Peptides against a protein of PDB entry 7SFY. Designs and how they scored, part 14

Target 1, 41 residues: chain A of PDB entry 7SFY
Amino acid sequence: ELFNLESRVEIEKSLTQMEDVLKALQMKLWEAESKLSFATC

## One batch from the design tools (peptide; made by RFdiffusion4, then SolubleMPNN)

Design b1_p11_5_s1 (from b1_p11_5, 8 letters changed)
Fold by OpenDDE base, seed 2:
Formats: structure tokens, sequence, C-alpha cells
Structure b1_p11_5_s1 (fold): chain B 41 residues (1-41), chain C 41 residues (1-41), chain A 11 residues (1-11)
């Protein structure tokens, strides 16, 4: 199998996208935790 | 909506899993780049 | 892509 520039660029782009998703989820987690509500029952 | 311990734990677990996937992909990218072959035509 | 969709869902 061959690995070329096109493949490398695509993989790196995918990694960047996943990193962006991670960051977005971390932000949502922070928001959720800031609003953490315990059961009052 | 409520955010509780169960939800927090699940989200943090998911984030960890995504991080593991990112690391695995980065390793594969490194391996692929180490084998990068250019067209010789 | 799946990743972009996931990011959108996370927003």
Amino acid sequence: as target 1 above (41 residues)
Amino acid sequence: as target 1 above (41 residues)
Amino acid sequence: SYERTLKLAAM
C-alpha cells in the first residue's frame, strides 16, 4: 500500500476535527458541571 | 434538565475514549508517514 | 463528515 500527500492531509484533517469535537465536548462538560444539580429528594 | 453524577461520569468516560482514539490515530499517522512513499514516475 | 456532525451535536 502507498501513503501519499493526499492521504496524509486527509488524516491530519480528521485528527484536527476530532480534536475540535473533544474541545467542544469539554466545554459542554464544564457548562454541565457548572449547572450540576443534585437530587433533592 | 438535570445533570447528575451518572451523566458526568459517562461524559468523562466518553471524552477519555475519544482521546484514546486520537492517540491511536496519531500513532498510525506517524507509522504511515514513516513509510511515506512518493511516486517515482 | 461524522466528526463535524458530532461537533454540531455537541454545540
Scores: peptide ipSAE 0.149, ipTM 0.546, DockQ to the pose 0.058
Fold by OpenDDE base, seed 3:
Structure b1_p11_5_s1 (fold): chain B 41 residues (1-41), chain C 41 residues (1-41), chain A 11 residues (1-11)
Amino acid sequence: as target 1 above (41 residues)
Amino acid sequence: as target 1 above (41 residues)
Amino acid sequence: SYERTLKLAAM
């Protein structure tokens, strides 16, 4: 098991990237849902 | 632009999956860091 | 990477 500073930095960068994607997808979902119309009955 | 219930469900499932991966990676990072020893000087 | 591609597609 090799874990050093470079490995940690790479993992943290990957996590940050995934979080950015999550935020983008959540925003897109919100926008889509906000535009969706529903029946009132 | 097609957005309906099925599309929303699919997006939410994808988001949940990504969140699960994020949690797993964060836990692995924590475990690895907790095992890492440092110089005390 | 897949993540970068996904982010770009989501924008």
Scores: peptide ipSAE 0.147, ipTM 0.537, DockQ to the pose 0.053
Fold by OpenDDE base, seed 4:
Structure b1_p11_5_s1 (fold): chain B 41 residues (1-41), chain C 41 residues (1-41), chain A 11 residues (1-11)
Amino acid sequence: as target 1 above (41 residues)
Amino acid sequence: as target 1 above (41 residues)
Amino acid sequence: SYERTLKLAAM
C-alpha cells in the first residue's frame, strides 16, 4: 500500500480534531460532575 | 438538565473508547511514517 | 515529532 504526504497530513488533521473533541468532552464531563446533585426528594 | 451516575459512566466509557482509538491511530500513523518511501522511479 | 502522542498516551 502507498502512504504519501497528503495522507499523512490528512491523518494528522483527523487526530488533532479527535484530540480537540476529547478535550472538549473531558471539560464537559468535569462541568457536569461539578454540578452533579443527587435527588433528595 | 439532569446528570446521573449512569450518564457519567456512559460518558467515561465513551471517552475511554475514544482514547483507545486515538492511541491506535497514532500507532498506525507512526508505523506508516516509519515505512514511508518516496517514489524514485 | 511525537511529543503530542506521548502526551496523549500519558492521559
Scores: peptide ipSAE 0.133, ipTM 0.527, DockQ to the pose 0.294
Fold by OpenDDE base, seed 1:
Structure b1_p11_5_s1 (fold): chain B 41 residues (1-41), chain C 41 residues (1-41), chain A 11 residues (1-11)
Amino acid sequence: as target 1 above (41 residues)
Amino acid sequence: as target 1 above (41 residues)
Amino acid sequence: SYERTLKLAAM
């Protein structure tokens, strides 16, 4: 098994991207819940 | 704008899935780094 | 809940 700089960089890039998406979704969830409204039908 | 249970559930499902993937990647990264080795070529 | 969210933010 070989770990090199290229592999590390790629993994860390992916992690960073996913963290960004997570944060975005968390913000959307909070905002949506803050504006919670129910349909009457 | 309307937020309902369906929307909340879907968002939370996505968040959970991403959390799982993040954890998996973090573990892989740690393991790879723990076994750090460089190619001689 | 947002408890899990807070934990994720700390990771």
Scores: peptide ipSAE 0.135, ipTM 0.538, DockQ to the pose 0.314

Design b1_p11_5_s2 (from b1_p11_5, 7 letters changed)
Fold by OpenDDE base, seed 5:
Structure b1_p11_5_s2 (fold): chain B 41 residues (1-41), chain C 41 residues (1-41), chain A 11 residues (1-11)
Amino acid sequence: as target 1 above (41 residues)
Amino acid sequence: as target 1 above (41 residues)
Amino acid sequence: SFDKSNLLASL
């Protein structure tokens, strides 16, 4: 196991992609909750 | 597309898993950088 | 390598 600039860049790329997915999921959750309707009488 | 409690729980589970992966990647990056050695003269 | 599209598809 050898760390070098190439490995660092690759890991940081993966981190960025994961953050983007997290944000997308949070937005989807917000949208889903905002669409939630309650039965009214 | 219908939001309900089950969908919310599933999305939040996915979010938690993603956060765990992010933290693991950040830790791996920290460990890799901490192991980085510079040639010394 | 990590693929954002594949991750989104798996969720």
Scores: peptide ipSAE 0.128, ipTM 0.608, DockQ to the pose 0.048
Fold by OpenDDE base, seed 1:
Structure b1_p11_5_s2 (fold): chain B 41 residues (1-41), chain C 41 residues (1-41), chain A 11 residues (1-11)
Amino acid sequence: as target 1 above (41 residues)
Amino acid sequence: as target 1 above (41 residues)
Amino acid sequence: SFDKSNLLASL
């Protein structure tokens, strides 16, 4: 396989998607921990 | 900047790191939700 | 390739 502009663009798209999922997970974790602390406080 | 082998390797390393963080967050979320359900059940 | 939908489904 060649490492070319097309490959770079595809990888960058994947990175962006992973970042979006990370943010979603972080938000869910925040919500879960917030509810947990709320319930136990 | 050039898209070369070094750049590709660096990006792939970053992707791997992001995947690891995702797994860690998923585990933490699982733990948090598990504790939440335990506390409220 | 990375698939956001598959990853989101595993959440």
Scores: peptide ipSAE 0.117, ipTM 0.506, DockQ to the pose 0.070
Fold by OpenDDE base, seed 3:
Structure b1_p11_5_s2 (fold): chain B 41 residues (1-41), chain C 41 residues (1-41), chain A 11 residues (1-11)
Amino acid sequence: as target 1 above (41 residues)
Amino acid sequence: as target 1 above (41 residues)
Amino acid sequence: SFDKSNLLASL
């Protein structure tokens, strides 16, 4: 298998997409926990 | 929508899985670039 | 390849 610029770009694109989803999930977790805290206060 | 322990665990599980894949992709990128560097030296 | 839409749908 040969690594080239095209392959690198594709990997980086995948990484970026995963990072975006990861951030979204982290935000959802924080929001859910924040609402829980508010309700339990 | 009600947040509970079960929901939190499921979200955290998903986050962990995504982080594992992210790390694997980052390692693959590094390995590929390292091999490229070796070949071009 | 990775598909962001598929990942979101699977969660």
Scores: peptide ipSAE 0.126, ipTM 0.607, DockQ to the pose 0.047
Fold by OpenDDE base, seed 2:
Structure b1_p11_5_s2 (fold): chain B 41 residues (1-41), chain C 41 residues (1-41), chain A 11 residues (1-11)
Amino acid sequence: as target 1 above (41 residues)
Amino acid sequence: as target 1 above (41 residues)
Amino acid sequence: SFDKSNLLASL
């Protein structure tokens, strides 16, 4: 099992990408819930 | 574009799964960095 | 490697 500077950078980039996806999903959820509340009011 | 209770639950489940993966990756990074520091000391 | 686009597609 090798770990070096390059491997660390790759993991950090993957984490960043996943965080971006999470934020996008949270925004979609917020938008969906907003529409739901609007429609049900 | 439909959004109902079932859709909301599905999105929330996806978010939870992604958070779990993120935490797992963070743990792997921590372990790798720990080994790196140990080996380089 | 991790692919952001693939992750979105798999959800």
Scores: peptide ipSAE 0.127, ipTM 0.611, DockQ to the pose 0.049

Design b1_p11_5_s3 (from b1_p11_5, 5 letters changed)
Fold by OpenDDE base, seed 5:
Order: sequence, then C-alpha cells, then structure tokens
Structure b1_p11_5_s3 (fold): chain B 41 residues (1-41), chain C 41 residues (1-41), chain A 11 residues (1-11)
Amino acid sequence: as target 1 above (41 residues)
Amino acid sequence: as target 1 above (41 residues)
Amino acid sequence: SSELSDILASL
C-alpha cells in the first residue's frame, strides 16, 4: 500500500491519542505523589 | 494497594516508553511524508 | 501499533 492522505491522517490521530494518554498519566502521577504518605508508627 | 516507590517507578517507566514510541512514530511520519510521491501520468 | 497497544494494556 502507498502512503496517502488517509494514512497520514491516521498516524496523526494516533499521535494525538498517545499525547492525551501521556497527559492523563502525568496528571495521575502528580496526584499520586501529592497523596503519598509515609509510614508512621 | 498503596502508592509506593515501586508503583511510581513503574509509571515513570511507562511514560518513558510512550515517549519513545511517540518519537519513533514522529520519525516514521516524517519519513513517509518525505517519500511521498504524487501520481504522475 | 502493537507496541502502543501493549503499553496501554499494561496500564
């Protein structure tokens, strides 16, 4: 198959989706770190 | 389960892996675009 | 990609 407009759009869409997931995970990491509590006696 | 050092490291590792995949896909996109040839008669 | 799918499935 030849690279065409459809395949380019598909790749760009996939990249955007990955970026969105990255942002979500970065936010989750921040939240987890902010909530981290250390062991207490 | 509690958030701990192990889970933080795992999340950071996953983020790094996603970044690597993003870079690879961006390179592939660039290569595909650079090789794109239009229909000729 | 398969690699992306594997990453997403592991989360």
Scores: peptide ipSAE 0.145, ipTM 0.592, DockQ to the pose 0.054
Fold by OpenDDE base, seed 3:
Structure b1_p11_5_s3 (fold): chain B 41 residues (1-41), chain C 41 residues (1-41), chain A 11 residues (1-11)
Amino acid sequence: as target 1 above (41 residues)
Amino acid sequence: as target 1 above (41 residues)
Amino acid sequence: SSELSDILASL
């Protein structure tokens, strides 16, 4: 397949999906870190 | 700038960087989760 | 580290 408009659109979709996953992971990291303060006696 | 070989190379570099960040975040999440088991009395 | 921070800030 040629690296054309269709290829660009597909790559941009993939980039967007990766951004979403990154943001989700950042939130999960924050949640995990927040729980550490509650796990203390 | 045309969506050409140079553009593709730059996008692929960016994708690789995002993958690396994703992996780093996954590791940090694991580390945070591991610490929760040690924070217990 | 710093590069990672820059990438995260750009999202």
Scores: peptide ipSAE 0.122, ipTM 0.517, DockQ to the pose 0.099
Fold by OpenDDE base, seed 4:
Structure b1_p11_5_s3 (fold): chain B 41 residues (1-41), chain C 41 residues (1-41), chain A 11 residues (1-11)
Amino acid sequence: as target 1 above (41 residues)
Amino acid sequence: as target 1 above (41 residues)
Amino acid sequence: SSELSDILASL
């Protein structure tokens, strides 16, 4: 496998996207837990 | 969509897996950058 | 980046 600047940029983009997905999932989890708490109260 | 404890556990598992992937990608990036630096020196 | 490393370490 030949690594170059383009490959680095692509990996960094992927990492950024993964971070965004993680943040989105955390928010979803927060909302879900909040709804659960509300429903059980 | 019905949220329950099983759903929460599943989301948490997914988050953990995403973290693991991010860590793996970070390591790959580190190795790649190290090789690039070596190759350009 | 070091910033990314810090984020990952905090997860």
Scores: peptide ipSAE 0.128, ipTM 0.591, DockQ to the pose 0.302
Fold by OpenDDE base, seed 1:
Structure b1_p11_5_s3 (fold): chain B 41 residues (1-41), chain C 41 residues (1-41), chain A 11 residues (1-11)
Amino acid sequence: as target 1 above (41 residues)
Amino acid sequence: as target 1 above (41 residues)
Amino acid sequence: SSELSDILASL
């Protein structure tokens, strides 16, 4: 398969989706860790 | 399920893995786009 | 989207 404009667009979409998931997971981690701190103190 | 230290570690591992994949994909995209530019010029 | 799902499933 040849790389073309269509494949580039698809890759960029996937990258954006991964970044969004990453951000969401980081936020959830932060919230969970915060709650854990409260439970242990 | 309760969030605990073990779950935190697992999430952090997954985040690191996603970041690594993201970086790799970005690099591949950059290289592919560079090659495309050469083919069109 | 299928490829993304595969990546996420592998984590």
Scores: peptide ipSAE 0.141, ipTM 0.591, DockQ to the pose 0.053

Design b1_p11_5_s4 (from b1_p11_5, 7 letters changed)
Fold by OpenDDE base, seed 5:
Structure b1_p11_5_s4 (fold): chain B 41 residues (1-41), chain C 41 residues (1-41), chain A 11 residues (1-11)
Amino acid sequence: as target 1 above (41 residues)
Amino acid sequence: as target 1 above (41 residues)
Amino acid sequence: SMERSNELAAM
């Protein structure tokens, strides 16, 4: 199996996509936590 | 849809898993690039 | 690993 420019580009695209998903999930987590209510007395 | 502690834990697990995959792919990319040979004259 | 990548893709 030979690594070439096309392979590198494809892997870098996948990495970028995963970074974008990570950031989106982190933002969603922050939003969810900000909406989490605690019972108060 | 209610966000609770179980939901937070599940999302954080997913984020951690994605970070691990990202790091693995970055390492594989580095290894592949280090093995890439250039034609020399 | 490929296995872990597949797990991520299944999320």
Scores: peptide ipSAE 0.157, ipTM 0.601, DockQ to the pose 0.059
Fold by OpenDDE base, seed 4:
Structure b1_p11_5_s4 (fold): chain B 41 residues (1-41), chain C 41 residues (1-41), chain A 11 residues (1-11)
Amino acid sequence: as target 1 above (41 residues)
Amino acid sequence: as target 1 above (41 residues)
Amino acid sequence: SMERSNELAAM
């Protein structure tokens, strides 16, 4: 396959999607840790 | 399921793996763009 | 890393 503008855009879209998932998981982790910390206080 | 230390560690491990994949993809994107830029110079 | 990509895909 050729690498062209369309391919670049698609890759960047995928990267953005993965970053969004990472952020969501990090938020969930923080929430879980907050609950755990509170419960063990 | 309970959230405990083991669960936290597993989630953090998964997050780290995803971050590593993101970095790898970003590097590949840069490499591809560099080749494209050079080719179009 | 293809290995890490495969690990992610297996999650």
Scores: peptide ipSAE 0.151, ipTM 0.598, DockQ to the pose 0.061
Fold by OpenDDE base, seed 3:
Structure b1_p11_5_s4 (fold): chain B 41 residues (1-41), chain C 41 residues (1-41), chain A 11 residues (1-11)
Amino acid sequence: as target 1 above (41 residues)
Amino acid sequence: as target 1 above (41 residues)
Amino acid sequence: SMERSNELAAM
């Protein structure tokens, strides 16, 4: 299977999805830590 | 379930793994594109 | 985000 435009597009799509999930997880982490900080204050 | 140190560590571990995969995919994309460029030369 | 995570898992 040779690399082509379709393959590139699919890889880029997957990368974008991973980045979105990564950002969501980072936000959730921050929110959780913020709540923890609030509770400890 | 309260957020605690174990939860944070697990989330951070998952984030790190995702970042590693992301970097690997980016490298593979670059390699594939480089080979494509070579083949077209 | 959970939905997107499931999409990734399905790949």
Scores: peptide ipSAE 0.168, ipTM 0.604, DockQ to the pose 0.057; fails the geometry check
Fold by OpenDDE base, seed 2:
Structure b1_p11_5_s4 (fold): chain B 41 residues (1-41), chain C 41 residues (1-41), chain A 11 residues (1-11)
Amino acid sequence: as target 1 above (41 residues)
Amino acid sequence: as target 1 above (41 residues)
Amino acid sequence: SMERSNELAAM
């Protein structure tokens, strides 16, 4: 495996992207849970 | 958009998978940073 | 890992 500054930067970018997606999914989950509670009431 | 129990479960599974990948990437980052520090010394 | 991360990012 190659390791250099470029590799580190790429990993950091990937982490940032995944954090953003996680936040988006958490929002979707909140929406889904909210709708489920509403629909089941 | 459809919302139901199945959708919620799917989102939760996706979140879990992403958390696992994030942890893996963090480990790779640690390895890369360690090697960079070694190589630059 | 990269393949999985790309797949997840596309979600």
Scores: peptide ipSAE 0.182, ipTM 0.623, DockQ to the pose 0.060

Design b1_p11_6_s1 (from b1_p11_6, 7 letters changed)
Fold by OpenDDE base, seed 4:
Structure b1_p11_6_s1 (fold): chain B 41 residues (1-41), chain C 41 residues (1-41), chain A 11 residues (1-11)
Amino acid sequence: as target 1 above (41 residues)
Amino acid sequence: as target 1 above (41 residues)
Amino acid sequence: SLEKRLQELLA
């Protein structure tokens, strides 16, 4: 496949979207853990 | 939704997969750009 | 889906 400007832009768009999803998942994980309570002795 | 160990593991698995995909895309972008040739004057 | 689109880009 021939690499060109359009291809690069498309890949970068996908990278950005993946980054956003990663951030969202990380936030969700943090929020879930912050609500976690645990019992000790 | 109740957060538990299974939920956390599942989210972390998704995060890992997303990270791997991001790395793959970044590598592909780099490889594509490294093969790019351009004309000057 | 985004996942499928990414797979296409990686193909």
Scores: peptide ipSAE 0.089, ipTM 0.549, DockQ to the pose 0.054
Fold by OpenDDE base, seed 3:
Structure b1_p11_6_s1 (fold): chain B 41 residues (1-41), chain C 41 residues (1-41), chain A 11 residues (1-11)
Amino acid sequence: as target 1 above (41 residues)
Amino acid sequence: as target 1 above (41 residues)
Amino acid sequence: SLEKRLQELLA
């Protein structure tokens, strides 16, 4: 395994991207659950 | 910044944890959206 | 990756 400065930068880049997806997913989950509590009948 | 073997292990540990959370959120989102498509009236 | 698949789902 070659773990140098370039490898570290790539991993932290991936972490940042995952955090962005996590935030978006959390918001969509909140929106979906909010709709579930809305009564239409 | 000190980036050695211990630091690498910690970062990869965090990545694994984030993947677990993402999988769980994905399933919960699927369940919520499934309920939204269920007609009760 | 899971990240890429989730990004596509949310798009």
Scores: peptide ipSAE 0.083, ipTM 0.459, DockQ to the pose 0.083
Fold by OpenDDE base, seed 5:
Structure b1_p11_6_s1 (fold): chain B 41 residues (1-41), chain C 41 residues (1-41), chain A 11 residues (1-11)
Amino acid sequence: as target 1 above (41 residues)
Amino acid sequence: as target 1 above (41 residues)
Amino acid sequence: SLEKRLQELLA
């Protein structure tokens, strides 16, 4: 497959989408763990 | 939804998969652009 | 797909 502008744009678009999802998941994890409570005596 | 070990593991697993795909796409982009040639006179 | 699975986790 030849490199061209269209291919580059498509790859960059996919990368951006992946980054957005990564950030969202990281935030979900942070929020969940921030609400973690422990039993104390 | 309650936070528990299973949920955390699932999120971390998804994050890892996303990171792997990101790296793969970045490498694809790098390889494609590294082969980019220009016309010269 | 991975995207679908991720969407389910974020929902």
Scores: peptide ipSAE 0.088, ipTM 0.548, DockQ to the pose 0.053
Fold by OpenDDE base, seed 1:
Structure b1_p11_6_s1 (fold): chain B 41 residues (1-41), chain C 41 residues (1-41), chain A 11 residues (1-11)
Amino acid sequence: as target 1 above (41 residues)
Amino acid sequence: as target 1 above (41 residues)
Amino acid sequence: SLEKRLQELLA
């Protein structure tokens, strides 16, 4: 494989997109857990 | 929307997979940059 | 898609 500026930029772009999705999912998880309710006596 | 165990598990599963890919990409980036060569005088 | 793009980079 060959390293060049183009490939580096593409990798970093993909990393950024993945991180954005990760953050979104983490927020969704937090919201879901915040809404958790229990059957109570 | 409704929170339940199934939805939580699926979200966490997705998060884990994404983190794995992130790590793989970061490693690829590191390797690529480690192999970087310059035209020298 | 992001998934396809990532797969290409890792292949």
Scores: peptide ipSAE 0.089, ipTM 0.554, DockQ to the pose 0.055

Design b1_p11_6_s2 (from b1_p11_6, 8 letters changed)
Fold by OpenDDE base, seed 1:
Formats: structure tokens, sequence, C-alpha cells
Structure b1_p11_6_s2 (fold): chain B 41 residues (1-41), chain C 41 residues (1-41), chain A 11 residues (1-11)
């Protein structure tokens, strides 16, 4: 198995992308909580 | 659309799971870098 | 450190 500079960059880009997804989901969670509904029935 | 306490917990669990995946990938990246190979041919 | 940033984000 060969790991070089280009491979490292690609992997780090993937990790960054996952972080972006997490941030987006955090924002969605915030929005959902802003609209939190209490079950009444 | 209804958002309640249980839904919030589920979403937060998913986010935590994604964080765990990121940590695992970070470790894999570290291992790969430990074995970094330079292209000679 | 990405892991630390994520921890702060999720805290």
Amino acid sequence: as target 1 above (41 residues)
Amino acid sequence: as target 1 above (41 residues)
Amino acid sequence: DLAKRLAELLA
C-alpha cells in the first residue's frame, strides 16, 4: 500500500466534507428545536 | 411536522455517531501518514 | 485539530 501527498490531501478533503455535513445537520437541529412542538394529543 | 424530545435525542445520537466516524478516520489518516511512502518509480 | 473542532461544535 502506497500513501503519498495527494492521497493525504484527498482524505483530508473528505474529512472536511464530513465536518461540513455535521455543521449543516447542527443547523437543521437548531431550526427544528426552534419549532419544537409539545405533544398535546 | 412534529419535533419532540425523542426526535431531538435521535438526531443528536446520529451526530455523535458521525463524530465517532470522523475520529476513526482521523486515526486511519494518522496511521497512513506513519507509513508514508515516497514515490521513487 | 478537526476532532477538537467537532467536539466544540457538538458541545
Scores: peptide ipSAE 0.089, ipTM 0.542, DockQ to the pose 0.080
Fold by OpenDDE base, seed 3:
Structure b1_p11_6_s2 (fold): chain B 41 residues (1-41), chain C 41 residues (1-41), chain A 11 residues (1-11)
Amino acid sequence: as target 1 above (41 residues)
Amino acid sequence: as target 1 above (41 residues)
Amino acid sequence: DLAKRLAELLA
C-alpha cells in the first residue's frame, strides 16, 4: 500500500507503543540493578 | 513541514533507533537479573 | 510487531 495518511497513523501508533515498552523496560532494568546492592548475608 | 518522503525517512530512522535501544536494554536487563542468582556468601 | 512481543515478555 501507499504511504498515505492511514500508513502514517499506523506508524505513529507503533512509535508510541515502542516508547511505552522502552519505558517499561527501563523501569524493570532499574529495579533489577537496584537489587544487586541488596545484602542477604 | 509536510509528511513527505523526507519525513518518512526520518520516522523510519527513529523506529530503527528505538529497536536498537530496546535490544540493548534487553541485554542489560538479562545481565543484571542474572547477577541476582549469584551467591557471595 | 516488536512492541507487542516485548510487551508480552514484560507482562
Scores: peptide ipSAE 0.084, ipTM 0.482, DockQ to the pose 0.075
Fold by OpenDDE base, seed 2:
Structure b1_p11_6_s2 (fold): chain B 41 residues (1-41), chain C 41 residues (1-41), chain A 11 residues (1-11)
Amino acid sequence: as target 1 above (41 residues)
Amino acid sequence: as target 1 above (41 residues)
Amino acid sequence: DLAKRLAELLA
């Protein structure tokens, strides 16, 4: 396999995108937990 | 939509799995960058 | 599995 600067940049961008998704999901989880707490209290 | 304890646990597991994937990819990136550095130096 | 799907997209 060939790896170069372009490939590295692409990987880094992908990682960043995944991190963004994770953060978004964490926010969703927080909201869900908040709703659960509200509903059960 | 319905959210309960089971759903929360499932989401948390998914988030953990995604974090594991990200870490693995970061390691791959490190290796790739190392190879690139070696090849270009 | 969301993690797997994301991994597949990156691969």
Scores: peptide ipSAE 0.090, ipTM 0.550, DockQ to the pose 0.049
Fold by OpenDDE base, seed 4:
Structure b1_p11_6_s2 (fold): chain B 41 residues (1-41), chain C 41 residues (1-41), chain A 11 residues (1-11)
Amino acid sequence: as target 1 above (41 residues)
Amino acid sequence: as target 1 above (41 residues)
Amino acid sequence: DLAKRLAELLA
């Protein structure tokens, strides 16, 4: 595997995209838990 | 979309898996930047 | 700082 500037930039972009997906999933989790709490109230 | 206990558990598992992938990518990034720094020294 | 942002997200 060759590590260079292009590889670094590609990895950083992938990390950023995954961060966005994680944030989206965290929002989904909040929504799911909110519905569960309401269902048990 | 139905939010229930199963949905919450599934999302939490997905989040955990993505965290593991992010950590792996962070390690790759460190390796890439290390090689770049050495190449410029 | 990407590392810092990710650390905060995963904390």
Scores: peptide ipSAE 0.090, ipTM 0.563, DockQ to the pose 0.102

Design b1_p11_6_s3 (from b1_p11_6, 4 letters changed)
Fold by OpenDDE base, seed 3:
Structure b1_p11_6_s3 (fold): chain B 41 residues (1-41), chain C 41 residues (1-41), chain A 11 residues (1-11)
Amino acid sequence: as target 1 above (41 residues)
Amino acid sequence: as target 1 above (41 residues)
Amino acid sequence: SLEEKLKELLE
């Protein structure tokens, strides 16, 4: 098992990509909640 | 387009799952870096 | 760290 600079950079790139997806999904959630309609009688 | 409680819960579950994956990958990165061997002359 | 940034986003 060899962990080198290239491996670390690759993992950190993946983490950054996942963070970007999380940001996008949180923004979508925020936008969806802002459009949420409330129950009316 | 209808955003309801079930949809919100589903999205939040997905976000939590992604957070768990990020935590796991960060732990793996930490463990890998802790085992990193340094160059010797 | 990325984890701390993620925690901030999830607040």
Scores: peptide ipSAE 0.089, ipTM 0.553, DockQ to the pose 0.080
Fold by OpenDDE base, seed 4:
Structure b1_p11_6_s3 (fold): chain B 41 residues (1-41), chain C 41 residues (1-41), chain A 11 residues (1-11)
Amino acid sequence: as target 1 above (41 residues)
Amino acid sequence: as target 1 above (41 residues)
Amino acid sequence: SLEEKLKELLE
């Protein structure tokens, strides 16, 4: 398979999209955990 | 929907998996670019 | 999924 400018651009776009999803998931995890409480009393 | 330990573990597993794929893609991009050459002569 | 599509780029 041939690697060219078009292929590089597509890979970089996919990487950026994945990074955005990662950040969103990390934020959601933080929010969910911040709301979590345990029965201690 | 209820957030509990099991849900947190599942989310963290997914995040880790995505990070691994991200790193793999970045490495492949670097390798592909390192092999790319241009006709200059 | 997005993850599966990205994995295909590693092939």
Scores: peptide ipSAE 0.093, ipTM 0.561, DockQ to the pose 0.057
Fold by OpenDDE base, seed 1:
Formats: structure tokens, C-alpha cells, sequence
Structure b1_p11_6_s3 (fold): chain B 41 residues (1-41), chain C 41 residues (1-41), chain A 11 residues (1-11)
């Protein structure tokens, strides 16, 4: 298996993209939690 | 839109899974880079 | 946090 500059750049881009997705999901989680309500009597 | 415990847990699990994938990819990247060689004369 | 851990990993 050969690893070169092209492959490295591609992997790094993918990692960055996944990080962005994680951040977005974390923000959504926070927002959802901030709006959380409980059923009460 | 309703957010409850079930939804929160599901999201958190997904986030954890993605983190694990990122870690794995980073390790693979490091390993690949450590094995990198260049064509020489 | 998870975000901070990710940042560290990507350093």
C-alpha cells in the first residue's frame, strides 16, 4: 500500500469534515437540551 | 419537535461513535505517515 | 469536552 501527498490530504479533509459534523451535532444537542421540558401535573 | 431522554441518549451515542471513528482515522493517518517513503535516486 | 478532545487529536 502506497501513501503519498494526495492520500494524506484526502484523509485530512475527511477528518476535518467529520469534526465539523461533530461540532454541529453538539450544538444541536445543546440547543435541544436547552429547550427540554418535562411532563408535569 | 419533541426532545426527550431517548432522543438525547441516541444523539450522545452517535457522537461517541463518531469520535471513535475520528480517533481511529487519526491513528491510521499517523501510521501511514510514519511509513512514508520518497522516491530517490 | 468531546469537542476539545477532537481539537487536540487534530493538532
Amino acid sequence: as target 1 above (41 residues)
Amino acid sequence: as target 1 above (41 residues)
Amino acid sequence: SLEEKLKELLE
Scores: peptide ipSAE 0.088, ipTM 0.558, DockQ to the pose 0.077
Fold by OpenDDE base, seed 5:
Structure b1_p11_6_s3 (fold): chain B 41 residues (1-41), chain C 41 residues (1-41), chain A 11 residues (1-11)
Amino acid sequence: as target 1 above (41 residues)
Amino acid sequence: as target 1 above (41 residues)
Amino acid sequence: SLEEKLKELLE
C-alpha cells in the first residue's frame, strides 16, 4: 500500500480529530476535578 | 518538503503518543468521576 | 508530565 497524499491527509485529519477529543476530555476532566474540589464532605 | 517515510513514521509516532495520552486522560476522568460518585455530601 | 505531553501534542 503506497503512502501517498491521500494517506497523509487522512492521518492528519485523524490527528486533528484526536486533538479535538483531547481538548474535550481535558475540559471534562477539569470539570470533574473541579466538582471534586467543591465537595464539602 | 517531501512527504516521505520519515514524515509518515513521525506522524504515526505522534498518533500513538496521542492515543497513550488519551488513554491516560480517560482513566483520570473515570477516576475523577468515580470519586465524585463516591461523594457522600 | 501528562499535561506537558498534552501541550506538546496540541502544538
Scores: peptide ipSAE 0.074, ipTM 0.471, DockQ to the pose 0.086

